# Designs tried in a protein design run: peptides against a protein of PDB entry 5A53. Part 49

Target 1, 230 residues: chain A of PDB entry 5A53
Amino acid sequence: LVENVKQALFIPGQSCNKNLHDIMVDLSALKKPDMKRFNRKNDIHPFEDMSPLEFFSEKNDCSLMVLMTSSKKRKNNMTFIRTFGYKIYDMIELMVADNFKLLSDFKKLTFTVGLKPMFTFQGAAFDTHPVYKQIKSLFLDFFRGESTDLQDVAGLQHVISMTIQGDFQDGEPLPNVLFRVYKLKSYKSDQGGKRLPRIELVEIGPRLDFKIGRIHTPSPDMVTEAHKKP

## One batch from the design tools (peptide)

Design b1_p23_2_s4 (made by RFdiffusion4, then SolubleMPNN; from b1_p23_2, 16 letters changed)
Fold by OpenDDE base, seed 1:
Structure b1_p23_2_s4 (fold): chain B 230 residues (1-230), chain A 23 residues (1-23)
Amino acid sequence: as target 1 above (230 residues)
Amino acid sequence: EEEELEEKKKEEEKRKYRKPVKV
């Protein structure tokens, strides 16, 4: 089953600022060509009323949405939303820390659009803790392009690294998730007369440290329906 | 109107994105 590539809609909320707009532009560039962005601000409060997001999901045929909002309590907040059948499946608030870096902060590298990133996850909690499992699932789902079987090493251009920032115990605040994007750069190194292909990871941005906020989890029924392969 | 502007942008983007993007 070639799952159709999920389309993402980026929505500036009413409180969207220049920094959030720049972050939105840079993060959405990684989702091209399977991305739409609204130019106008929309007054949406997804944890109070989800109906506007369901309407936008249906109208734009987008099963992925990112709402850009900022407040004193939730600064630089990216609410990631997934829909199933144009109904809200899950939501998570990921607040970008002030130490963020844009693509313009890195050396400009040329890349091909439409290549799938490889993901790396650092931290056992991505496989054990419900919140980090949701984050892992979300980002894998968000950047799933066309199912080309062989990630031909020749086609691997980007690595997205997601790291849990430190250890935590039950009842402690959840550590941030460090989002990093690297380009694979091949060098011919003449080491010892053998031209070994040297691969280097070069950070290209954006660099985002995500603080975890509010979460909406799907109902068991919706989980069952969403996992029914047609 | 907004939808038609998006389709035209998508077509122009599809034409531009056959080229390597400098990031």
Scores: peptide ipSAE 0.010, ipTM 0.406, DockQ to the pose 0.042
Fold by OpenDDE base, seed 3:
Structure b1_p23_2_s4 (fold): chain B 230 residues (1-230), chain A 23 residues (1-23)
Amino acid sequence: as target 1 above (230 residues)
Amino acid sequence: EEEELEEKKKEEEKRKYRKPVKV
């Protein structure tokens, strides 16, 4: 069974600003063609009322959503939402730090739309800590395209790197997640008559440092239903 | 596909709660 590619919906909240709009445009470009964007601002507060997001999930047939909001308490906030059966499965607030870089800050490289990125995760907590496990699951789920068996070798153009910014102990604030996007560039290096293929990673953007905010975790019942293979 | 906004939700919810006016 080839699982259908999950569609993403990007929603500007009422407090969406120019920086968040630009970040939304650049991040959503990595999800093309499996992405929709709203042009109008919507007054959505997902941790107070989830019903508008469930409605948008159903009406747009999108199981992935990103809400763009900004306040003094939660500056440059991207709320990532997943739905199952058009009901909220999980949510996480990821606030973009002010040191972000857009695609325009990097040398423009042409890329093929619709190629599946390879992921790399740096930090043991991505496999052990519940919050970082959710982040890992979310980003893998968000950017997974069609799994065709043939795409693995011939189609690798992008690497998404996610790094936990330092070590932490129990009871300490969770370190930021460093989001980086690279393109694989093949060079023919002629070193001493042996043409060894050299592959280099070139950063292409966006560059985002995510501060972790509020989290909604799925109910045990929803976890059980979401893992039932049809 | 037409972008459904929160205003459209509010209109649709208002329609569901409108009791059919018995003619």
Scores: peptide ipSAE 0.037, ipTM 0.583, DockQ to the pose 0.025
Fold by OpenDDE base, seed 5:
Structure b1_p23_2_s4 (fold): chain B 230 residues (1-230), chain A 23 residues (1-23)
Amino acid sequence: as target 1 above (230 residues)
Amino acid sequence: EEEELEEKKKEEEKRKYRKPVKV
């Protein structure tokens, strides 16, 4: 079963600012061609009423959504939403820290649109802690391109690195998740007549440090239905 | 398509808030 590539919808909220717009543009560029963006601000409060997001999911045929909002309490907030059957499956708030970098802050490198990124996860909590397991699942699901059986090693162009920023104990605030994007650059090394292929990772952006906010978890019934392969 | 979706949402929101406050 080739799972159809999940389409993403990027939605500016009423409180969307220039920084969030720029972040939205850069992050959505990594999801091309499987991405739509709204140009107008929409008044949406997903933790109060989810119905507008379910409507947008159905009308745009998008199972992934990102709502861009900012307030004093939740600055530079990206709410990531997944739907199943156009109903809300899960939601997570990821607030971008002020130290973010845009694609324009890095050396411009050409990349092929539609290539599947490789993921790396740093931190044991990505496999054990429920919140970080959800983040791992979300980002893998969000950037899964076409499941070509041939992971053509020749087609690997991008690496997305996600790192938990430090250790934490039970009851402590959850550490930030460091989001980094690299391009694989092949160099021909002219050492001693044997051209060994040298591969280097070059950061291309965006660079985002995510503070974890509110979470909506799916009902047990929705988990069961979403994992039923037809 | 996008504009039509935003307009439909604004009309639906206007319909939800037009419930007369029962005095």
Scores: peptide ipSAE 0.030, ipTM 0.566, DockQ to the pose 0.024
Fold by OpenDDE base, seed 2:
Formats: structure tokens, C-alpha cells, sequence
Structure b1_p23_2_s4 (fold): chain B 230 residues (1-230), chain A 23 residues (1-23)
């Protein structure tokens, strides 16, 4: 089954600032061509009223949304939303730490639009802990693009690495998720006749450390419906 | 065309005014 590529909508909230705008631009560049961005600020509070997001999901045909907001309590907050049948499936607040780096902070490397990233997840909690499982699922859904069975290794341009920042116990604050983006760079070593293709990972940005905020989890019924194969 | 929240509000307002007051 070739799943249709999920479209993403980036929404500046009323409190969207320059840093969030720049982060939005850079993160959304990785989602091209399957991305829309609003230019105007929208007064949306998804944990108070989800109806505006459901409306935008339907009207823009986007099953992925990212709301950009910032407050004293939730600085540089990216609320990631998924919809199913244009209804809210899940939401998670990911607050970008101040140590972020933009694409402009890295060596400009050309990339082909529309190539799928490979994902790497570091931390056992990505497979066991509900919140990190949701994050893993979200980012895979967000960036998987068109389901080609051909993991054409030749088509692998990007690696997205997501790392849980340290160990934690039950009842402790959830560690940040370190988001890193690398480009696979093939070097032809011309030295010494053995053209062994050397592949190097070069960080290209953005570099984001996500602090986990509020979460909305899907109802059991929505989980069942979303996992029904047509 | 990207439909923003301002347009939604305008449409919702227009819908409220179009409900005939049941006399």
C-alpha cells in the first residue's frame, strides 16, 4: 500500500517570534514539497480549543500541523498535531531550547527536495515509554514522505537523529530530545587507486533540543480507526 | 489557497447572521 504523503501545515501562533519563524522555515524546508505555511499569526490555543486546527486540517488537506507559540512558561514552543479524518488524533508540545542552530549556522550543502530521511533513534524509551513512542511515531509520520519499498540507499541524502538526553526514572522530568540532521556525503577518494566510497555524515541543521511539554493522546477508538488498513 | 483563522471567523460570523430568527 502506497500511503499518500502526509501534508504539513505550519501555523504561526499569535505569540510567534523571529526565532520560531526561523526554526519553522528551516524545519519546514525538510518537509518540502509537502508543506504549507501560513504567513499571518493565528490566535490558536490547541489545548483549550482544537476546533480551529481541525478546520485548518480539512481546509488545507493537511494531516500534520505545527503551531509556533512562545510564552514565559512555554518558550519557543512547537505544538505538533496529527489529524485523522481531519479530527485531532494527537498533539505534543516540543519547546526548542535556546541553544538551537539554524541551517545558516552550518556549511551550506545543496540537497534534493523530496528525498526521504533515514531516522535513527537513540534511547530505549523510544520503544517503551508512551511519550517517546509518540514522538518517534510523530517524526516518522512527519518525514517519511511517499512509501517507496526501495530503500534505495543511493537515494538516502539525510539522516535525522533523535536522541533522548540521558537516562531517567519513573516520576522524573522527561529528558529532552536532541534533534540533529545530517547529510550523507560521499567522497571519492582519488588517492591510491582503491576508490572506496567513503560516506561521511555532515551536520546540516537545524539543531534543535526539544523540551517535552503538554500532550494530547488519541482515544482508543481513534487508535483503532487509524490503524485499520483500508 | 491557505485559509487562515480570520477567514474562518468571518465565515462563522456570516453564518450566525444568516440564521433566521425563528419568530
Amino acid sequence: as target 1 above (230 residues)
Amino acid sequence: EEEELEEKKKEEEKRKYRKPVKV
Scores: peptide ipSAE 0.034, ipTM 0.580, DockQ to the pose 0.024

## One batch from the design tools (peptide)

Design b1_p24_1 (made by RFdiffusion4)
Fold by OpenDDE base, seed 5:
Structure b1_p24_1 (fold): chain B 230 residues (1-230), chain A 24 residues (1-24)
Amino acid sequence: as target 1 above (230 residues)
Amino acid sequence: DHHIEDEMTDLEKEIEEYFEKGME
């Protein structure tokens, strides 16, 4: 079953600022053509009432949503939401650190719209820790959406790197996740008759350091239902 | 299928090695 490409909806919250808008534009460019965005601010508090997000999911046929909000406590906050059957599956707050870089801060490189990025994850916690497992699952679901075929490999132009910023112990604050986007350049090096693949990665942006905030996990029943649909 | 998966796996390893060397 070719999983239908999941559509993403970007929602400016009431507290959305210029920086968040610019981040939204740049991040959503990686999701084209499978992206919608609202032009108006919406007063949504997802951890208090999820019903507006479920309504938007259904109305826009989007199973992925990103709410852009900012406060003193939660500056540059991107709430990533997934729905299943237009009901909230999970949510995670990822706050963008002030050291972010936009696409305009990098050398302009042309890329083909609609090519699937390759992901790389640095840090053992992406495979062991429940929060980082959710982040890994979310970003893979957000940007890949479909199985990779030969055409996707031959057309591979983008690498998204996600790195856990340092080690941590139980009970310590969770380290940031470093989000980086690269253009892949593949060269065939002719060394002594063996073609060794040579790759070069050029950062293209955006550059985002995510601080982890609040999390909503799915109910066991919803997990079971989501895994039963082919 | 296997050949594609193998080529992807090799490329993923090359990318991982690139990042490991770049963080050192």
Scores: peptide ipSAE 0.168, ipTM 0.707, DockQ to the pose 0.093
Fold by OpenDDE base, seed 2:
Structure b1_p24_1 (fold): chain B 230 residues (1-230), chain A 24 residues (1-24)
Amino acid sequence: as target 1 above (230 residues)
Amino acid sequence: DHHIEDEMTDLEKEIEEYFEKGME
């Protein structure tokens, strides 16, 4: 079965800065080979007009897009967009906090291109709160796709951890999502004839703290169509 | 299928335990 791996398009917006470019490069490296990047800035305002994104989705055959913009109000903003049938399914603004770390800030470790990361989600809201459910769904779609086979498990090299930063109540500002990437080291510990699996996680970057911004939710009709298994 | 799911579940549990212990 050919895994229907979703292709991602990274788009620098008109306000894309060096920091966002560097973040884009590092984050997109985890999506190789299933990633395209535009080299030119594009003047796109997805919450004002979505039509340019739909056009890019179709033209590039990408169901995932990331728009890199920065403003005083929305500094280091990564707008994650999903399309279904080249129509906008959902969008979410994730603003990278200034405490970000690039791959260059970590010890360089070799990794195999094309291996799917394992995800871990910390925080009950990932399973209960609509916004965090969307984030969970988005990142799973972005990096893992639909199918995991034995080869993906056997080749597992990366763990992506997503943590909700603290507790919150209804009506409070949504806590940041802490994005961390680890290299998995698996050891077989031979303790007393029981091979206990021992794992070690080594952070490899990037390190991103995402502040949640604006959200576009799919129409009920699109939800129904997207969940129709062929 | 079950073997993959079991292996993934075990690994997920080990990863979760690793994070829980690392946050202590």
Scores: peptide ipSAE 0.148, ipTM 0.700, DockQ to the pose 0.098
Fold by OpenDDE base, seed 1:
Structure b1_p24_1 (fold): chain B 230 residues (1-230), chain A 24 residues (1-24)
Amino acid sequence: as target 1 above (230 residues)
Amino acid sequence: DHHIEDEMTDLEKEIEEYFEKGME
């Protein structure tokens, strides 16, 4: 089965700045080789008109898009978009907090391009709350796709951790999602005849704290169509 | 610091459990 790896398109919006560009470069490096980046700024307002994104999805054959914008209200905003049949499936705004770290802020570790990361999700809301379920689904879809192969485990070099920052109650603002990337080092420890894998995680970046913004949820009909495996 | 260490420890355990289950 040729794993139909979803292609991602990174789009600098009109308000894209140097920080967002650097974040875009670093985050998109994790999606190599299955990513494209526009070099030109595009004036796109996805929550006002989705048509330009649908056009770019079709023209570039990309079912994943990330729009980089910044304003006073929505600073360092990464709008993640998924399409199905080149139509908008869902969207979510994830605003990067100012405490972000780039790959250059960490010890440069070499990694193999094209290996799928392992994901870990910390927080019960990733399995219960609709917004966090969408985030979980989005990031899994973005970096791993639908199939996990045994080869992905054997070649595991990267772990992406996503943590909900604290507890929350109904009606409270949704906590940030902490995005962390680690290089996995596995050592065989011969302690006591059981080969316990000794694992070491080294943070490699980027480090991103995502504030949740606006969300577009798919229609029930689109959910049904998207879950129809061909 | 402690929260990152605890998070890493939980992650290590999850990864360990994942590898244990994958070797079964």
Scores: peptide ipSAE 0.086, ipTM 0.598, DockQ to the pose 0.061
Fold by OpenDDE base, seed 3:
Structure b1_p24_1 (fold): chain B 230 residues (1-230), chain A 24 residues (1-24)
Amino acid sequence: as target 1 above (230 residues)
Amino acid sequence: DHHIEDEMTDLEKEIEEYFEKGME
């Protein structure tokens, strides 16, 4: 089975700053080897004109993109974009809170490049609320892809945790999503003749709290076409 | 601090359940 691993393109916007660059480097390290980064800033405004992103998707053969921008209204903004047939499928703005931590803030641990992370999602809204369902789908698609083979479990080194920060009611601002990355350590404990698997999680970074911004949802026609498996 | 520990505990349980189901 040829795993069709989706390629990601990281794009510094015109307003990209040092903090966003550092976040981009650290987050993109989790997507290696299936990642490209632009070194030059590009003046892209995806909610005004999507055509430059469609062009970059096609030119770089990337169905995943992340645009790094910052303004007074949208500080440390990561716009996540997915394409289908090099056309925009969906977009979401995720603004990184100022309390972020980089990989350099944690103990450096060696890991094998190219292993798929396990995901865990904390909060019922990830399964019920349209916005959080999109976030769940996006991150699964971005880092893990479509195939969950049992072989991926045997090589599991990374766990990505996504938590909704508190409860919310209808009409209230959507809570932040807490993004955490752990290295999984598995131990076989022999307690009383039963080998119970014991796991230990060590946070390795980056640590990102995402504030939800603007969203572009796919058209019903694009949803239908994207679900048509070839 | 406690919130991170609680998140880890829930994560550990989910991972344990996943491994238990994958070993059947």
Scores: peptide ipSAE 0.043, ipTM 0.571, DockQ to the pose 0.062

Design b1_p24_1_s1 (made by RFdiffusion4, then SolubleMPNN; from b1_p24_1, 15 letters changed)
Fold by OpenDDE base, seed 2:
Structure b1_p24_1_s1 (fold): chain B 230 residues (1-230), chain A 24 residues (1-24)
Amino acid sequence: as target 1 above (230 residues)
Amino acid sequence: MHKPVTELSELDKKLLELFKKGLE
């Protein structure tokens, strides 16, 4: 079953600022054409009341949502929400550190909209730690696009890289997740008859360091329902 | 209804392998 591409809704919260708006624009560009953006601020507090998000999920037919808010405690906060059957499945706050770079901060490269990214995850915790497993799942779900069996290798233009910033022990604050986007440049190596294409990675942005905030995990029942094979 | 993606698809894995081989 070719699952339809999950649609994303970007929602400016009441406290959304220019920086968050710019980040939203750049991050959502990677999700084109499968994204919507609200032009108006919405007063949504997902960890207090999730009902407005469920309503927006259903009304906009978006199983992915990103709420843009900023406060002293949660500066540049991107709350990523997934729904299943228009009910909240999970949520995670990812706060963008002040060292972020926008697409405009990088060399402008031609980017084809709608091409499937490659993913790289650096850090063992992406496979073992519940929070990082959720982040991995979230970003795969968010940017995977269409499940085409067509290895249109010709269509591979970019890599989304996520790196856990350093090691951590139990009870320590969770390290940031470094979000990077690279374009693949294939060079024909003219050296010595074997045209092994040299692939170079060029960072294209945005560059985001995510500080992990609050998390909502799905109920066991929701997990069971979401994983049921049709 | 869209299932949450828990793992890389076989395609994603293959693409990563091809990518890694191209970086070598």
Scores: peptide ipSAE 0.256, ipTM 0.798, DockQ to the pose 0.766
Fold by OpenDDE base, seed 5:
Structure b1_p24_1_s1 (fold): chain B 230 residues (1-230), chain A 24 residues (1-24)
Amino acid sequence: as target 1 above (230 residues)
Amino acid sequence: MHKPVTELSELDKKLLELFKKGLE
């Protein structure tokens, strides 16, 4: 079953500020055309009551949601939510560090909307640690786009890179996840007989360093249900 | 109902491989 592309809903919370709005706009641009944004602030506290998010998931037919909130304890907080059957599957708070860069901070490059990204994950914990496994799963799910055949590979334009910032031990705070987006540039190197196209990566933004916050994990029953083959 | 994507598809792996080869 080729699953339809998952739709994302971006929700400004009551505490959403200009910076978060700008981040929301830029990150959601990578999800076009499979994205909706609310223009109004909504008073949602997902770790207190998840029912409003389930309602929005169903009403908007979006299995992905991002809630934009900011407080002194959780500055520039992007709560990523996934639903299964319009019920909350998992949630994770990812707080954007103040060193973020917007798309406008990078050289304007031609970008085709709707092309499937390539993914790179740097750090062994993405395959071993439950929190980083969830992050990997989330971003794959969020930006995977359409199922393309190998013939569509010629249209690949960008890479989403996620890096765990340094090593950590058990009991230590979880390192940030560095989110980077690169465009592939092919240069025809006319240097001598073998025209090996040199591929260069050019950062296009946004640049986001994510601090990990609160997490909601699905129940074992919900995991089993979500992974059932129809 | 959309299943959570836990792993790179074979296509994603091939794309990543092509990408790595292109950076070499």
Scores: peptide ipSAE 0.256, ipTM 0.806, DockQ to the pose 0.725
Fold by OpenDDE base, seed 4:
Formats: C-alpha cells, structure tokens, sequence
Structure b1_p24_1_s1 (fold): chain B 230 residues (1-230), chain A 24 residues (1-24)
C-alpha cells in the first residue's frame, strides 16, 4: 500500500497575530506542496471542543493540522493535531519563544519545494520520555513526505534538527525543543588527490524554540486501531 | 487511513548516517 503523503492544514485561530501569521507562512513553506492554509480566523478551542477540528480534517482531507493562537498564558501557541480516520489521535501545544527567526532573517538560498528532509534528534529523552517521543513522532509524521526509494537520496537538500534544551530530572519543567532547519552544501575538496565530498550545513530558517504546553494522548484503543496492519 | 509514524524509517536512518559521515 503506497501511503499517500499526509496533508497539513494551517488554521489561524481568533487570537492569531502578525507574528504567528509570519511563523505559519514560513513553517508551512517547508510542507509545500502538501499544505493548505485558511485565510480567515476561526474560533477554535481544541482542548474544550475537538469537533471543529475533526470536521476540518474530513472536509479538507488533512490528517495533520496546526492551530495558531496567542494569549497571556500561552503566547505564540502552535497546537499540532493529528487525526486518524478524521478523529483526533493526539494534540500538543508548542509555544514559540520570542527569539524566533523567520526565513527572511537568513541568507536566501535556493530551495527546491517538495524534497524529503533528513532528520536529526539531539537528546536521549526523544527515545525514552513519552512527551519527547510524541514530539519526535509528530515531526517525523509531519515532514517525512513521500516514501521514496534510495535512488531519490540524491535530491536531499535540507535537514530538520530538533534538540532538547539541556538536561532535566523527574519533576522538573520540561526543557524547550529547539527547531532548526539547515541546507546541505556539498563541496568538492581536492585534498591530496582523493576527492572527499565536504558537506557543510547552512541554517536557512525558520528558527523556533518550542515551549511545551498541554498534551492530548490517544486512548489505548485508538493506538491499537491506528497501528493495526491492514 | 494514515498510520502515525513511531520510528525513523530505515531510509531516514541511512540518510542520517550518510549525513554524519559527510560532516566528519
């Protein structure tokens, strides 16, 4: 079964501001061509009522959604939602810190739309801690694109990097997740007659530091259903 | 119905390895 590429829907909430709009535009550019955006604000409160999101998932045939909201308690909040069979599977609030950088803050590099990214995850908690496992799963699911054969590896141009900001112990607040995007630049180095390809990473943006907010996890029954092999 | 991704694919792992080798 060739799984179709998961489509993403970006939704400005009622409290969406200019900064969140700009962040939405830049982050959604990484998901092209598999992305839709609403142009109008929608009054959605996913942790109070999930039914509007399920409706949008079905109507737009999108299994990925991002709701953009901002309040005094939850500034620059990106709620990431996944659906299974157009029902809410999981949700996570990721609040963008004020130190964010847009694509316009970086040197303009040629970027081919629709290429599959490489992923790097820094921090042991991405493999052990439930919240960071969910974040890892979410971003892999969001940006992996088409299932391509190894032959298409020649087209890899960018890396999505996610880093847990520091160590933490049980009972401590969860550290931020640092989201970075790099372009691969290959150089032919003529060192000593062996052309070793030198690869350099150039940050291209956006740069986002995510503070973790509220989380909705799937029921055990939904997990079982979603993981059933056809 | 799209299954949630739980792990890196073998392709994603190989790409990461190639990337790491290119940075050495």
Amino acid sequence: as target 1 above (230 residues)
Amino acid sequence: MHKPVTELSELDKKLLELFKKGLE
Scores: peptide ipSAE 0.260, ipTM 0.806, DockQ to the pose 0.744
Fold by OpenDDE base, seed 3:
Structure b1_p24_1_s1 (fold): chain B 230 residues (1-230), chain A 24 residues (1-24)
Amino acid sequence: as target 1 above (230 residues)
Amino acid sequence: MHKPVTELSELDKKLLELFKKGLE
């Protein structure tokens, strides 16, 4: 089953500022062509009322949404939302730290729109801890793109890297997630042996450090429904 | 309706292995 590519909708909230707008533009560029952006601010409070997001999901046929808001308590907040059947499946607040870098902060490189990224996840908690499992699932779902066969490996141009910033114990604050994007550069080795080409990574941006905020998890019934094999 | 992705595909795993070998 070729899974259709999930479409993303980027929504500026009422408190969206220039920095969040710039972050939104750069992050959404990685989701092209499967991305829509609203140009108008919308007064949405997803943890108080989810109904406006469900409406936007259905109206725009987008199962992925990102709400851009900022407050004193939740500065540079990107609320990532997934829907199933246009109903809220899960939500997570990821606040961008002030040390962010935009695409303009990196050397301009040729980029082909629509190529599938490779993913790397650094930190055991991505497989064991429920919050980091949700983050891993979210970013895989967000940027996976089209289902490609191994024959299309020659078209791989970039890596999305996610790293948990340090170790933590139960009951401690959850470490930030470091989001990085690299372009792959392959060099033909002149040495006549079938040596794997030398691969170099060049950071292309954006660079985002995510502080974890509020989370909405799906009901057990919704999990069961979403995972039903056709 | 698209299921939430919970795991890396076999392709993603293979690509990661190739990537690790290319960085060595």
Scores: peptide ipSAE 0.260, ipTM 0.806, DockQ to the pose 0.739

